# Peptides against a protein of PDB entry 5OK6, part 2

Target 1, 215 residues: chain A of PDB entry 5OK6
Amino acid sequence: ELPGLDSQWRQIENGESGRERPLRAGESWFLVEKHWYKQWEAYVQGGDQDSSTFPGCINNATLFQDEINWRLKEGLVEGEDYVLLPAAAWHYLVSWYGLEHGQPPIERKVIELPNIQKVEVYPVELLLVRHNDLGKSHTVQFSHTDSIGLVLRTARERFLVEPQEDTRLWAKNSEGSLDRLYDTHITVLDAALETGQLIIMETRKKDGTWPSAQL

## One batch from the design tools (peptide; made by RFdiffusion4, then SolubleMPNN)

Design b1_p23_3_s4
Fold by OpenDDE base, seed 1:
Structure b1_p23_3_s4 (fold): chain B 215 residues (1-215), chain A 23 residues (1-23)
Amino acid sequence: as target 1 above (215 residues)
Amino acid sequence: SAAAAAAAAAAAAFEAWAAQQAA
């Protein structure tokens, strides 16, 4: 059964626990399609539970690029295409109205950037490859706040690199050049890595030389 | 310029190695 309309409004829009609550790093927030949310607002503000403005189940279909991987469309804008709700508010709405069958929630994390917290709607998807097998890629999602060290460790894990093997990363630039990622302590953001970018893991040879040194 | 050349060379090498492994 749906709570009272005023109760719904307070629960979802309350600045302390609702949509306007402060962002905290690591917390989960959820995207809600803007039109649905506006219809919900109209419904609960209308004061009539039997109103024709009933929003129905949450349907974020218009936010997805595909229904296979459930990737978001590029270029979505907060306040225009979607609203962000904290986990509690999202779960309330889902509980009250349901979510479109088969459609996953669009969960995103709050990240800490220099001088600001934001919900990372678009984390970075990197294509990880080995220097000697560029045709076999692992697409892995990273936060902009993740370190290059994490990218390297992830690559090592995905490619089952032995602990004694020495590895390093290269980023392929849009111009086709490769930049070595020397500093593993900087973030994905600091390294200006972008979604779809090829990251090459180079493994040192048994003779102690690097493959790239032969060029 | 030297860095760009090195980067280009590295890319070519990596591609060459990949091709060798596929073969």
Scores: peptide ipSAE 0.087, ipTM 0.670, DockQ to the pose 0.345
Fold by OpenDDE base, seed 3:
Parts: C-alpha cells; structure tokens; sequence
Structure b1_p23_3_s4 (fold): chain B 215 residues (1-215), chain A 23 residues (1-23)
C-alpha cells in the first residue's frame, strides 16, 4: 500500500538514509529520470494523495539509447537528466509506484576517486583481443577504479589462458600506436583508458620470447 | 586451416606493429 505523503518524503529525502545521505564506496545507487522525480516531489509536497499530481510508475525511457541493450544516452547530467537514489530509496519508490514494464533498473556503483566518492554512471567499456587473433574481441565493462591487473586477469579468463602461460597488455592509443601497460597496479583511470579502446593481450612464446620482441 | 592462417597473419601484423613501437 502507498504510505502517507509525509512518510514517503521522509523515507526518500531523509538526509541520513535517503537521497542526501553520504556516498559509500561499493554501494549501489539507482538513476531516476528527473521529470518523474520532480513530479513525485510535487505530489508528496502537495499534501493531497488524491491530487492530479500523482506521478504514476517510474519511467526511465528517455535515459536509454535503445530498449535492446539498455545503454544510457551519452552526456546525461545529474540533477538535469536524472536523480541518484540509494538502493533502499529506489526500492521503496518501485514498490509504491512500480517501474515501467520491461525496463531494467539503472543500477550503478559508488567508486572512490582520489578526492571524492562518486556514483560511476559511465564505466569504461574495453575491447579485449589476443595478439594472434585481433578479429575476435570481448567487450568488457570495467570501473575506472579497477586495476590493470584485473583487466589482465579478465582477459586471461575470457580467452581461457592456461595458468602457466605468461601474458601482458598493450593499449592502442589515439595515434594508432601501442602503449605497454607495464604497471598492473595502476587503475583504468590512471592509465587513461577510455570506452571503445582496444586492449591487446600478448602471450609469451614457449621459447620464452615475446611476440613483440625486436629481432 | 583458414582460421589458423588468419590467426598467424594477425600475429605477424601485431609483431610488426609492436616492433615499430620499440624503435
């Protein structure tokens, strides 16, 4: 059943546990289309449950590029296009008003950046390939805070590399050359990797030499 | 196989490309 309007406001906007609560790394937050949220605010602030300001079910359709892959449109801005809610608040709203049939929730993680916590709305999508089969790629999503080591491990897993095989990564840069990712402890952000960037996994030869070694 | 030949060609292309980076 739909709670009283004051109760709704308190649960969603409560500064301790609601929309305004501090971000915590690793937590899930959800995007809500801005217009819907503003309509909800008007409804609950109006004090009349029978008013014509009832927001209806949550509909995030305008945030998606398409309804096939459910990718977000590029360039969405918090406070303009969407509002971020913690998981509890999101689930309350969904339980009260429903979510448009067939739409997935837009769940994102809080990440720890050098000086700030942020909900990572746009994780990095990398194209992983093997040095000897550049035509077969795996597109994998990574956080900006993920290490290059994780990218390497993920590539090894996707390509079924045996544990005894030695591998390393190269990134194709904007100039069309390859940059070695020497330090596996730095993050995707530190390495300045971007969505759509080609990452090549090189496997060491049985003779102990690397395919990329100068002869 | 044709697939093996294609893979070998891709590897050779990578090696050539990588060699250019080290120069």
Amino acid sequence: as target 1 above (215 residues)
Amino acid sequence: SAAAAAAAAAAAAFEAWAAQQAA
Scores: peptide ipSAE 0.084, ipTM 0.670, DockQ to the pose 0.050
Fold by OpenDDE base, seed 2:
Structure b1_p23_3_s4 (fold): chain B 215 residues (1-215), chain A 23 residues (1-23)
Amino acid sequence: as target 1 above (215 residues)
Amino acid sequence: SAAAAAAAAAAAAFEAWAAQQAA
């Protein structure tokens, strides 16, 4: 059942619990397509529940690049293409209006950067490969705040590396150079890793030598 | 095998590339 229009507005736009509430690290926020949201605003601000401005179910179709993997289109901008709502507000809207059949919610996490909290709309997708089989990649998403250590562990897991095998990472730069990721404690952001970047896991040889050191 | 040869070639390519970066 739909609450009163004023109640909807207050619940969703309330600065304490709604769209304008402070970001907190680790919280889930949700994307809502801008046109739908604007239609909702018009509906609730119009004061007439019988208005033709009824927004219908939430439809984020225009935000998706595809309906298979439900990836977001690149270059979406907050306030232009979508609005961000905290989980509570999102769930209210979904309960009131529904979500388009088959569409997943677009959930994103608040991350803490050195001086700001931000909803991470675009996690970093890295292409993980082994040094001896560059043609077989695992695409894995990471937060900008994830450590290189996590990337390394993830690579080891995906490639079923035995615990006794030593591994290290290299990043292929856009210019074609390789940078060894020495410090596993820095973040993906600190390492300036980007979506689509090739990350090479080098495995130490049984003789104790590194493949890269033999030349 | 062809797969083993391909893997070895990839490894060699990586090694060569890595060596160039270390120089």
Scores: peptide ipSAE 0.090, ipTM 0.669, DockQ to the pose 0.053
Fold by OpenDDE base, seed 5:
Structure b1_p23_3_s4 (fold): chain B 215 residues (1-215), chain A 23 residues (1-23)
Amino acid sequence: as target 1 above (215 residues)
Amino acid sequence: SAAAAAAAAAAAAFEAWAAQQAA
């Protein structure tokens, strides 16, 4: 059952628990396609629940570049292409109006950057490979706030590296050369890693030498 | 196998590439 129109507006738009609530690191927020949201606003502001302005089910189709991996289109802008809602508000709208059949929610996390919290709409997708098999990649998503250490641990896990094996990372740069990711304490953002970038995990040999040390 | 040969070739390429960066 749909609640009253005024109740819907207050539930979704309020500054304490709705769209305008403060961002908190680690919380989930959801994207809603702007046109649908504006239609909903018009509906609830109109005051007639039987109005032809009824928005129907939530449909975020225009935000996706594909319906296979459900990747977002590049360059989407908050307030122009979509609005952000906290989890509670999103779930209310879904319960009231439904979500387009087969379409996944677009969930994103709040991250803490220096002096600002933001919803990370575009995390970094890295291509992880081993030094001895560059043709077999694992695409893994990371936050800009994740450490290089986490990238390394993730690579080790994906490639089932034994605990006793020593590994390190290289990044392929825009010039086609390799940059060693020596400091594992810096973030993905600090290392300026980008979506689609190749990250090579080098494994130390049993003799204690590194493959890259061979001239 | 072709896969093993490809892996070995990739390793060699990486080694050469990495060595070039260090030089």
Scores: peptide ipSAE 0.082, ipTM 0.665, DockQ to the pose 0.052

Design b1_p23_7_s2 (from b1_p23_7 with A1S R5K E17A R18A Q19A)
Fold by OpenDDE base, seed 2:
Formats: structure tokens, C-alpha cells, sequence
Structure b1_p23_7_s2 (fold): chain B 215 residues (1-215), chain A 23 residues (1-23)
């Protein structure tokens, strides 16, 4: 059952629990397509529940690049293409109006950057490869706040590296050079890693030498 | 260093060549 229009507005837009609430690191927020949200605003502000302004089910179709992987389109802008809602507000809207059949929710996490909390709409997609098989990549998403150590562990896991094998990472730069990721404690952001960037996992040889040292 | 970057670039090319030869 739909609550009263004023109650809907207060619940979703309330600065304490709604759209304007403070961001908290680790919390889930959800994207809502802007036109749908504006239609909802018009509906609830109109004061007439029988209005032709009823928004229908939430439809985020225009935010997706594809309906297979449900990847977001690039370059979406908050306030223009979508609004961000905290989990509670999102769940209210979904309960009231439904979500378009087959569409997943667009859930994103609040990350903590040095001076700001931000909803990370676009995590970094890295192409993980082995030094000896550059053609076989694993695409993995990471937060900008994830450590290089996590990237290394993830690469080891994806390539089924034995625990006794020593590995290290290299990042391929846009100019084609490689930078060794020495510090595993810095973040993906600090390392300036970007979506689509190739990350090479080098495995130490059984003789104790590194492949890169022999080249 | 510029030398380290050059060496790393060379290593990448060598890895790429090796990978291509194994394919």
C-alpha cells in the first residue's frame, strides 16, 4: 500500500534518513534514474494520488550500458542522470512502486577519501594478467580505496598461484611503460590505477630469479 | 628513473614477445 504523498516525500527527502542524509563510509546507496525520480517528485508534490503523474515502477534502463552485465554507462552525473538514495529510502521506493522486471538494483558503497566521503559509482576495473600470458586477462573490480595488497591477493587467487610462489605487480602505463607496484599498502587511488589498466602479476622463478631481472 | 622505466618497458615487450611465442 502506498503511504500518503506527504509521508512519501518526508520519508525519501528527509535530511536525517533520506536523500540528503550524511554519507557514512561502508554504507550502501542506490542509483535512481533522474527522470523517474522527477516524475515521483511531481506526483507526491501534486497532492493528488489519482493524478496522471504516477511514476510507475522504478526504471533504471537508461543508466545501463547493457542488460547482460548490467554495467553503468560511462560519464553518468549525479543530479543529471541519477539521484543517490540511502538504502532505506531505496527500499521504500521499491516497496511502494516496484522495480522494473529483471533490472538489478544499482547498489554502490560510500568510500572514505582523505577529505570526503563519496558514493563510489564507478569502481576501478583492472585487467589482471600473468607476465608470461598477457593475453589471458581477468577483469576485476576494485574500490579506489582498496590496497594494492588486495589487488595482489586477488590476482594470486584468480591465477591459482600456490602459497609458496612469490609474486609482485606491475602496472602498464598509457605510454606503454611499466611501473612496479612496490608498496602494497597504498590504495588503488594512490597508485593512480585506472579502469581498463593492465596489471601484470610477475611470478618468481624456481631458481629464485625474477623474470623481469633477466630481460 | 628514466632508465628504470625504459627497462620496464623493455621487459614488457619481452614478456609480450614471449607470450606471443607461446600462443
Amino acid sequence: as target 1 above (215 residues)
Amino acid sequence: SAAAKAAAAAAFEAWAAAAAAEA
Scores: peptide ipSAE 0.048, ipTM 0.665, DockQ to the pose 0.373
Fold by OpenDDE base, seed 1:
Structure b1_p23_7_s2 (fold): chain B 215 residues (1-215), chain A 23 residues (1-23)
Amino acid sequence: as target 1 above (215 residues)
Amino acid sequence: SAAAKAAAAAAFEAWAAAAAAEA
């Protein structure tokens, strides 16, 4: 059974626990398609539970680029295309109205950037490859706040690199040049890595030479 | 350096070529 309309409004929009609550790093927030949310607002503000303004189940279909990987469309704008709700508010709405069958929730994390917290709607998807097998990529998602060290460790894990093997990363630039990622302590953001960027893991040869030194 | 970037670009192409030859 749906809670009273005023109760719904207070639960979802309350600044302490709802949509306007402070962002906290590591918390989950969820995207809700803007038109649905506006219809919900109109419904609960209308004061009539039997109103024709009933929003129905949450349907974020317009936010997805595809229904296979459930990737978001590029260039979505908060407040125009979607609203962000904290996990509790999202779960309430889903409990009350349901979510479109087969459609996954659009969960995102709050990240801490220099001087700001934000919901990371678009984490970075990197194409990880080995220097000797550039045709076999692993797409891995990283936060902008993740370290290059994490990218390297992830690459090593994905490629089953033995602990004794020495590896390093290179980023392919849009211009086709390669930049070596020397500092593993900087973030993906600091390294200016972008979605779709090719990251090459170079493995040191048994002779102690680097493959790139011969080129 | 610009030279290092150029070398790295060449390396990428060489790596790509090597990968294609092993496939």
Scores: peptide ipSAE 0.091, ipTM 0.682, DockQ to the pose 0.440
Fold by OpenDDE base, seed 5:
Structure b1_p23_7_s2 (fold): chain B 215 residues (1-215), chain A 23 residues (1-23)
Amino acid sequence: as target 1 above (215 residues)
Amino acid sequence: SAAAKAAAAAAFEAWAAAAAAEA
């Protein structure tokens, strides 16, 4: 059974636990398609549970570019295309109205940037490859706040690199040149890595030489 | 440096060529 309309409004749009609550780093927030959310607002503000303004199931279809990988469309804008809800509020709405059949929730994390906390709607997808097998990529998602060290560790894990093997990263730039990622303490953001960028893991030879030194 | 970038570009091409030859 649906809660009372006033109770729904208070649970979802309050400043302490709802839509207006402060962002906290590491917390999960969820995207809700703007039109559905506005329909819900109109429904609960109308005060009539039997109103024709009933929003039905949450449907985020317009936010997705594909229904295979469930990637978001590029260039979506908060407040125009979607609203952000904290996990508790999202789960309430899903429990009350349901989610469109087959659609995954659009979960995102709050990240801490130097001057702001934000929900990271668009994490960076990197193409990880080995220097000797450039045709076999692993697509891995990273936060802009993740370190290059994490990218390196992730690459090592994906390629099953032994602990004793020494590895380093190169980023392919748009010009086709390679930039070596020397500092592993900087972030993905600081390194200006972008979605779809090729990241090459080079493995040191047993003789202590690097493959790139012979080129 | 521009020279380092050029060397790295050449390296990438060499790696790509090697990978294609092993496939």
Scores: peptide ipSAE 0.082, ipTM 0.671, DockQ to the pose 0.418
Fold by OpenDDE base, seed 3:
Structure b1_p23_7_s2 (fold): chain B 215 residues (1-215), chain A 23 residues (1-23)
Amino acid sequence: as target 1 above (215 residues)
Amino acid sequence: SAAAKAAAAAAFEAWAAAAAAEA
């Protein structure tokens, strides 16, 4: 059942647990298309449940590039294109108004950056390849806060590398040169890795030499 | 270093060539 308008406002906009609550690392937040959210605000602030300002079901269609992969459009801006809601608030709105049929929720995680918590709307999508099979890529999403060590472990898992095999990573830069990712403790952000960047996993030879040392 | 970048670029091309030859 749809709660009273004042109750809706309190649940969603309550500064302790609603939209304005502090971000906490690891929590899920959800994107809501801005126009829909503004329509909802007008509806609940109007004080008339029978008003023509009823927002209808949540429809995030304009935020997606396509309805196949459900990727977000590039360059979306918080407060202009979408509003961020904590999971509880999102679930309330979905329960009250519904979500457009077939649309997935746009769930994102709060990440901890050096001086700020942020909802990571655009994780980094890397192309993982092996040094001996550059034509077969695995596209994997990583947080900017994920370590290079996690990228390496993920690559090893995707390529079914045996535990005894030694591996290391190289990043292809825009100029076509390779930068070796020596420090596995730095983050994807610190390494300045970008979406669409090719990451090469090199596997050490049985003779103890690296393939790159013979090039 | 510039030399390290050049070596890495050459390595990439060599890997690409090797991968193409194995394909």
Scores: peptide ipSAE 0.051, ipTM 0.670, DockQ to the pose 0.412

## One batch from the design tools (peptide; made by RFdiffusion4, then SolubleMPNN)

Design b1_p25_2_s1 (from b1_p25_2, 10 letters changed)
Fold by OpenDDE base, seed 3:
Structure b1_p25_2_s1 (fold): chain B 215 residues (1-215), chain A 25 residues (1-25)
Amino acid sequence: as target 1 above (215 residues)
Amino acid sequence: SEADRGLAAVREAEAAEAAAAAAAA
């Protein structure tokens, strides 16, 4: 059953637990299509439950570029295209109005950047490959705040590298050359890695030599 | 092969970075 309109407004817009609450790193937030949210605002502010302003089920279809992988369109802007809600508020709205059938929630994480907390709407998708088979990639999503060390560990896991094998990463740069990712403690952001970028994992030979050093 | 080209590029990059590191020292 739908709660009273004033109760809905207070629950979703409550400054402590609602839309305007402070961001906390690691929390899940959800995207809601802006037009739907504005329709909901009009409905609950109107004070008439029987109003023609009833928003219907949440439908984020316009935010997706595809319905296969459910990737977001590029260049979406908070406050223009979508509203961010904390998990509790999102779940309330879904429970009250429903979500369009078959459409996944758009869940994103709060990340800590040097001077700001932000919901990371667009994590970085990297193409991980092995040095000896560049044609076989694994696409993996990373946060901008993830370390290069995590990228390396993830690559090792995906390619089933044995613990005793030594590996290192190279990134294909904008000039088409490769840059070695020496420092594994810096972040994906610090390394300026971007979505679609090729990351090459090189595995050290049993003789202790690197493949790249022999060519 | 594509792999050989990739490794060649890696080697060139490593050499360039080593040179840059040496110049900064």
Scores: peptide ipSAE 0.027, ipTM 0.534, DockQ to the pose 0.098; fails the geometry check
Fold by OpenDDE base, seed 4:
Structure b1_p25_2_s1 (fold): chain B 215 residues (1-215), chain A 25 residues (1-25)
Amino acid sequence: as target 1 above (215 residues)
Amino acid sequence: SEADRGLAAVREAEAAEAAAAAAAA
């Protein structure tokens, strides 16, 4: 059952878990398509529950570039294309209005950057490959705050690298050359890794030599 | 770069070995 309109407004906008609450690292926030949200605002502000302004089910269809992988369109802007809601507020709206059938929620995490918390709407999608089989990639999402060490571990896991095998990463740069990711403690952001970038995992040979050193 | 050439060479060598193995089978 739908709460009273004023209650809805207070819960979503002005509540302790409202839209304007402070961001906290690690928390989940959800995207709501802007038009739907504005329709909801108009409905609850109108004071008439029977109004024709009833927003219906949440529909985020316009935010997706595809309905297969449910990837977001590129270049979406907060406040223009979508609104961010904390998990509690999102769940309230879903419970009240429902979510369009078949659509997944668009959940994102708050990340801590050096001087700001933000909802990471666009995590970095890296193409992980092995040096000897560049044709077989694993696309994996990483936070900008994830370490290169995590990327390396993830690559090792995806390619079933044995624990005793030594591996290292290379990033294909914009010039088409490979940059060695020496420091595994820096972040994806610090390494300036971008979505769609090819990350090559090199495995050390049994003879102790690196394939890349054989010239 | 040297790294690029090295990785390319390894890939080519492995591909050649795989092709040779497939031809011998």
Scores: peptide ipSAE 0.028, ipTM 0.544, DockQ to the pose 0.311
Fold by OpenDDE base, seed 1:
Structure b1_p25_2_s1 (fold): chain B 215 residues (1-215), chain A 25 residues (1-25)
Amino acid sequence: as target 1 above (215 residues)
Amino acid sequence: SEADRGLAAVREAEAAEAAAAAAAA
């Protein structure tokens, strides 16, 4: 059952779990298409539950690049294309109005950056490959706050590297050269890794030599 | 440099893959 219009407004905008609440690292926030949200605002501010301004179910179709992989369009801007809602507020809206059939929620995490909390709308998609098989890539999403160590562990897992095998990472830079990722404790952000960047996992040879060192 | 050697190793692997693909075609 839909709550009263004033109650909806208070719950979503001004509640303890409302849109304007502080960001907290690790929490989930959800994207809502801006036009739908504005229609909802107009509806609840109008004071007539039977008004022609009823927003219908949440429809985020315009935010998706495709309906197969449900990837977001590039270059979406908060406040212009979408509104961010805390999990509680999102779940209220979904319970009241529904979500368009077949559309997944657009869930994102709050990350802690050195001077700011941010909802990470665009995690970094890296192309993981082995040094000896560049044609077989695994695309994996990472947070900007994830360590290079996590990238390495993820690569090892995806390529079924045995625990005794030694591995290291290289990043292909914009100039087409390879930069070795020596420090596994720095973040994806600190390493300046970008979406679509090729990350090469090099595996140490059984003789104890690195493939890259013999050339 | 180590970066140059890394790139060489990757390029060699890429060339080997391309050669294998060409041989299968």
Scores: peptide ipSAE 0.032, ipTM 0.623, DockQ to the pose 0.128
Fold by OpenDDE base, seed 5:
Structure b1_p25_2_s1 (fold): chain B 215 residues (1-215), chain A 25 residues (1-25)
Amino acid sequence: as target 1 above (215 residues)
Amino acid sequence: SEADRGLAAVREAEAAEAAAAAAAA
C-alpha cells in the first residue's frame, strides 16, 4: 500500500535522510530518470492519489546505452537527465512504485576528491592485458580515487599471478606509445587514465630481467 | 626511451605468439 502523498514527499525530499542529505564517502546512491521523478513530484504535490498524474513504475530506460551490459549513456547531467537519491530513499520509491521489469538499479558510490564529495556516476573502465597475450583482456571498473597499486593488484588477481612473481604496469597513450606507471601510490585520476584505455601488465622473467629491458 | 623499449617488448611478444600459432597450424 502506498503511504500518504505528504509522507512520500517528506521522506524523499528530507534534508537529513533524503535527496538533500549530505554526501558521505563510501555510501551508495542511485540514479532516477528525471522525467519520472518530475512526474512523481507532480503526483505527490497534487494531493490526489487517484490522479491521472500517477507516475507508474520507475523506468530508467532512457539512461542506458544498452540493455545487455546496462552501461549508462555518455554525457548525462545531474538535474537534467537524472536525480540522485540515497539508498534509503531509492528503496522507498522502489517499494512504493516498483522498478521496470528486467532493469537493474543504477547504483553509484560517493567518492572523496581533494575539496569535494561527489557521487561517481562514471567510474573508469580499464582494459587489462598481459604483455605476452594482448588478445585476452579483462575489462575492470575503477574509481578515479583508486590507487595504481589497486589496479596492479587487481590485474595480478585476474591473471592468477603467483605472489612471488614481480609485475609492473604500462598505459597505452593516445599516440600509441606506452607510458610506465612508476608510482603505485597515485590515483587513477592523477595518472589521467581514461575509460577504454589499455593497461599492460609486464611480468618479470625467472632470470630476474624484464622483457622490456632486453630491447 | 623506457617507453619505447616497453612498446618493442610488447610487439615482440605479440609477434612470437603469432609465429608460434602459425607453426602449430
Scores: peptide ipSAE 0.032, ipTM 0.620, DockQ to the pose 0.167

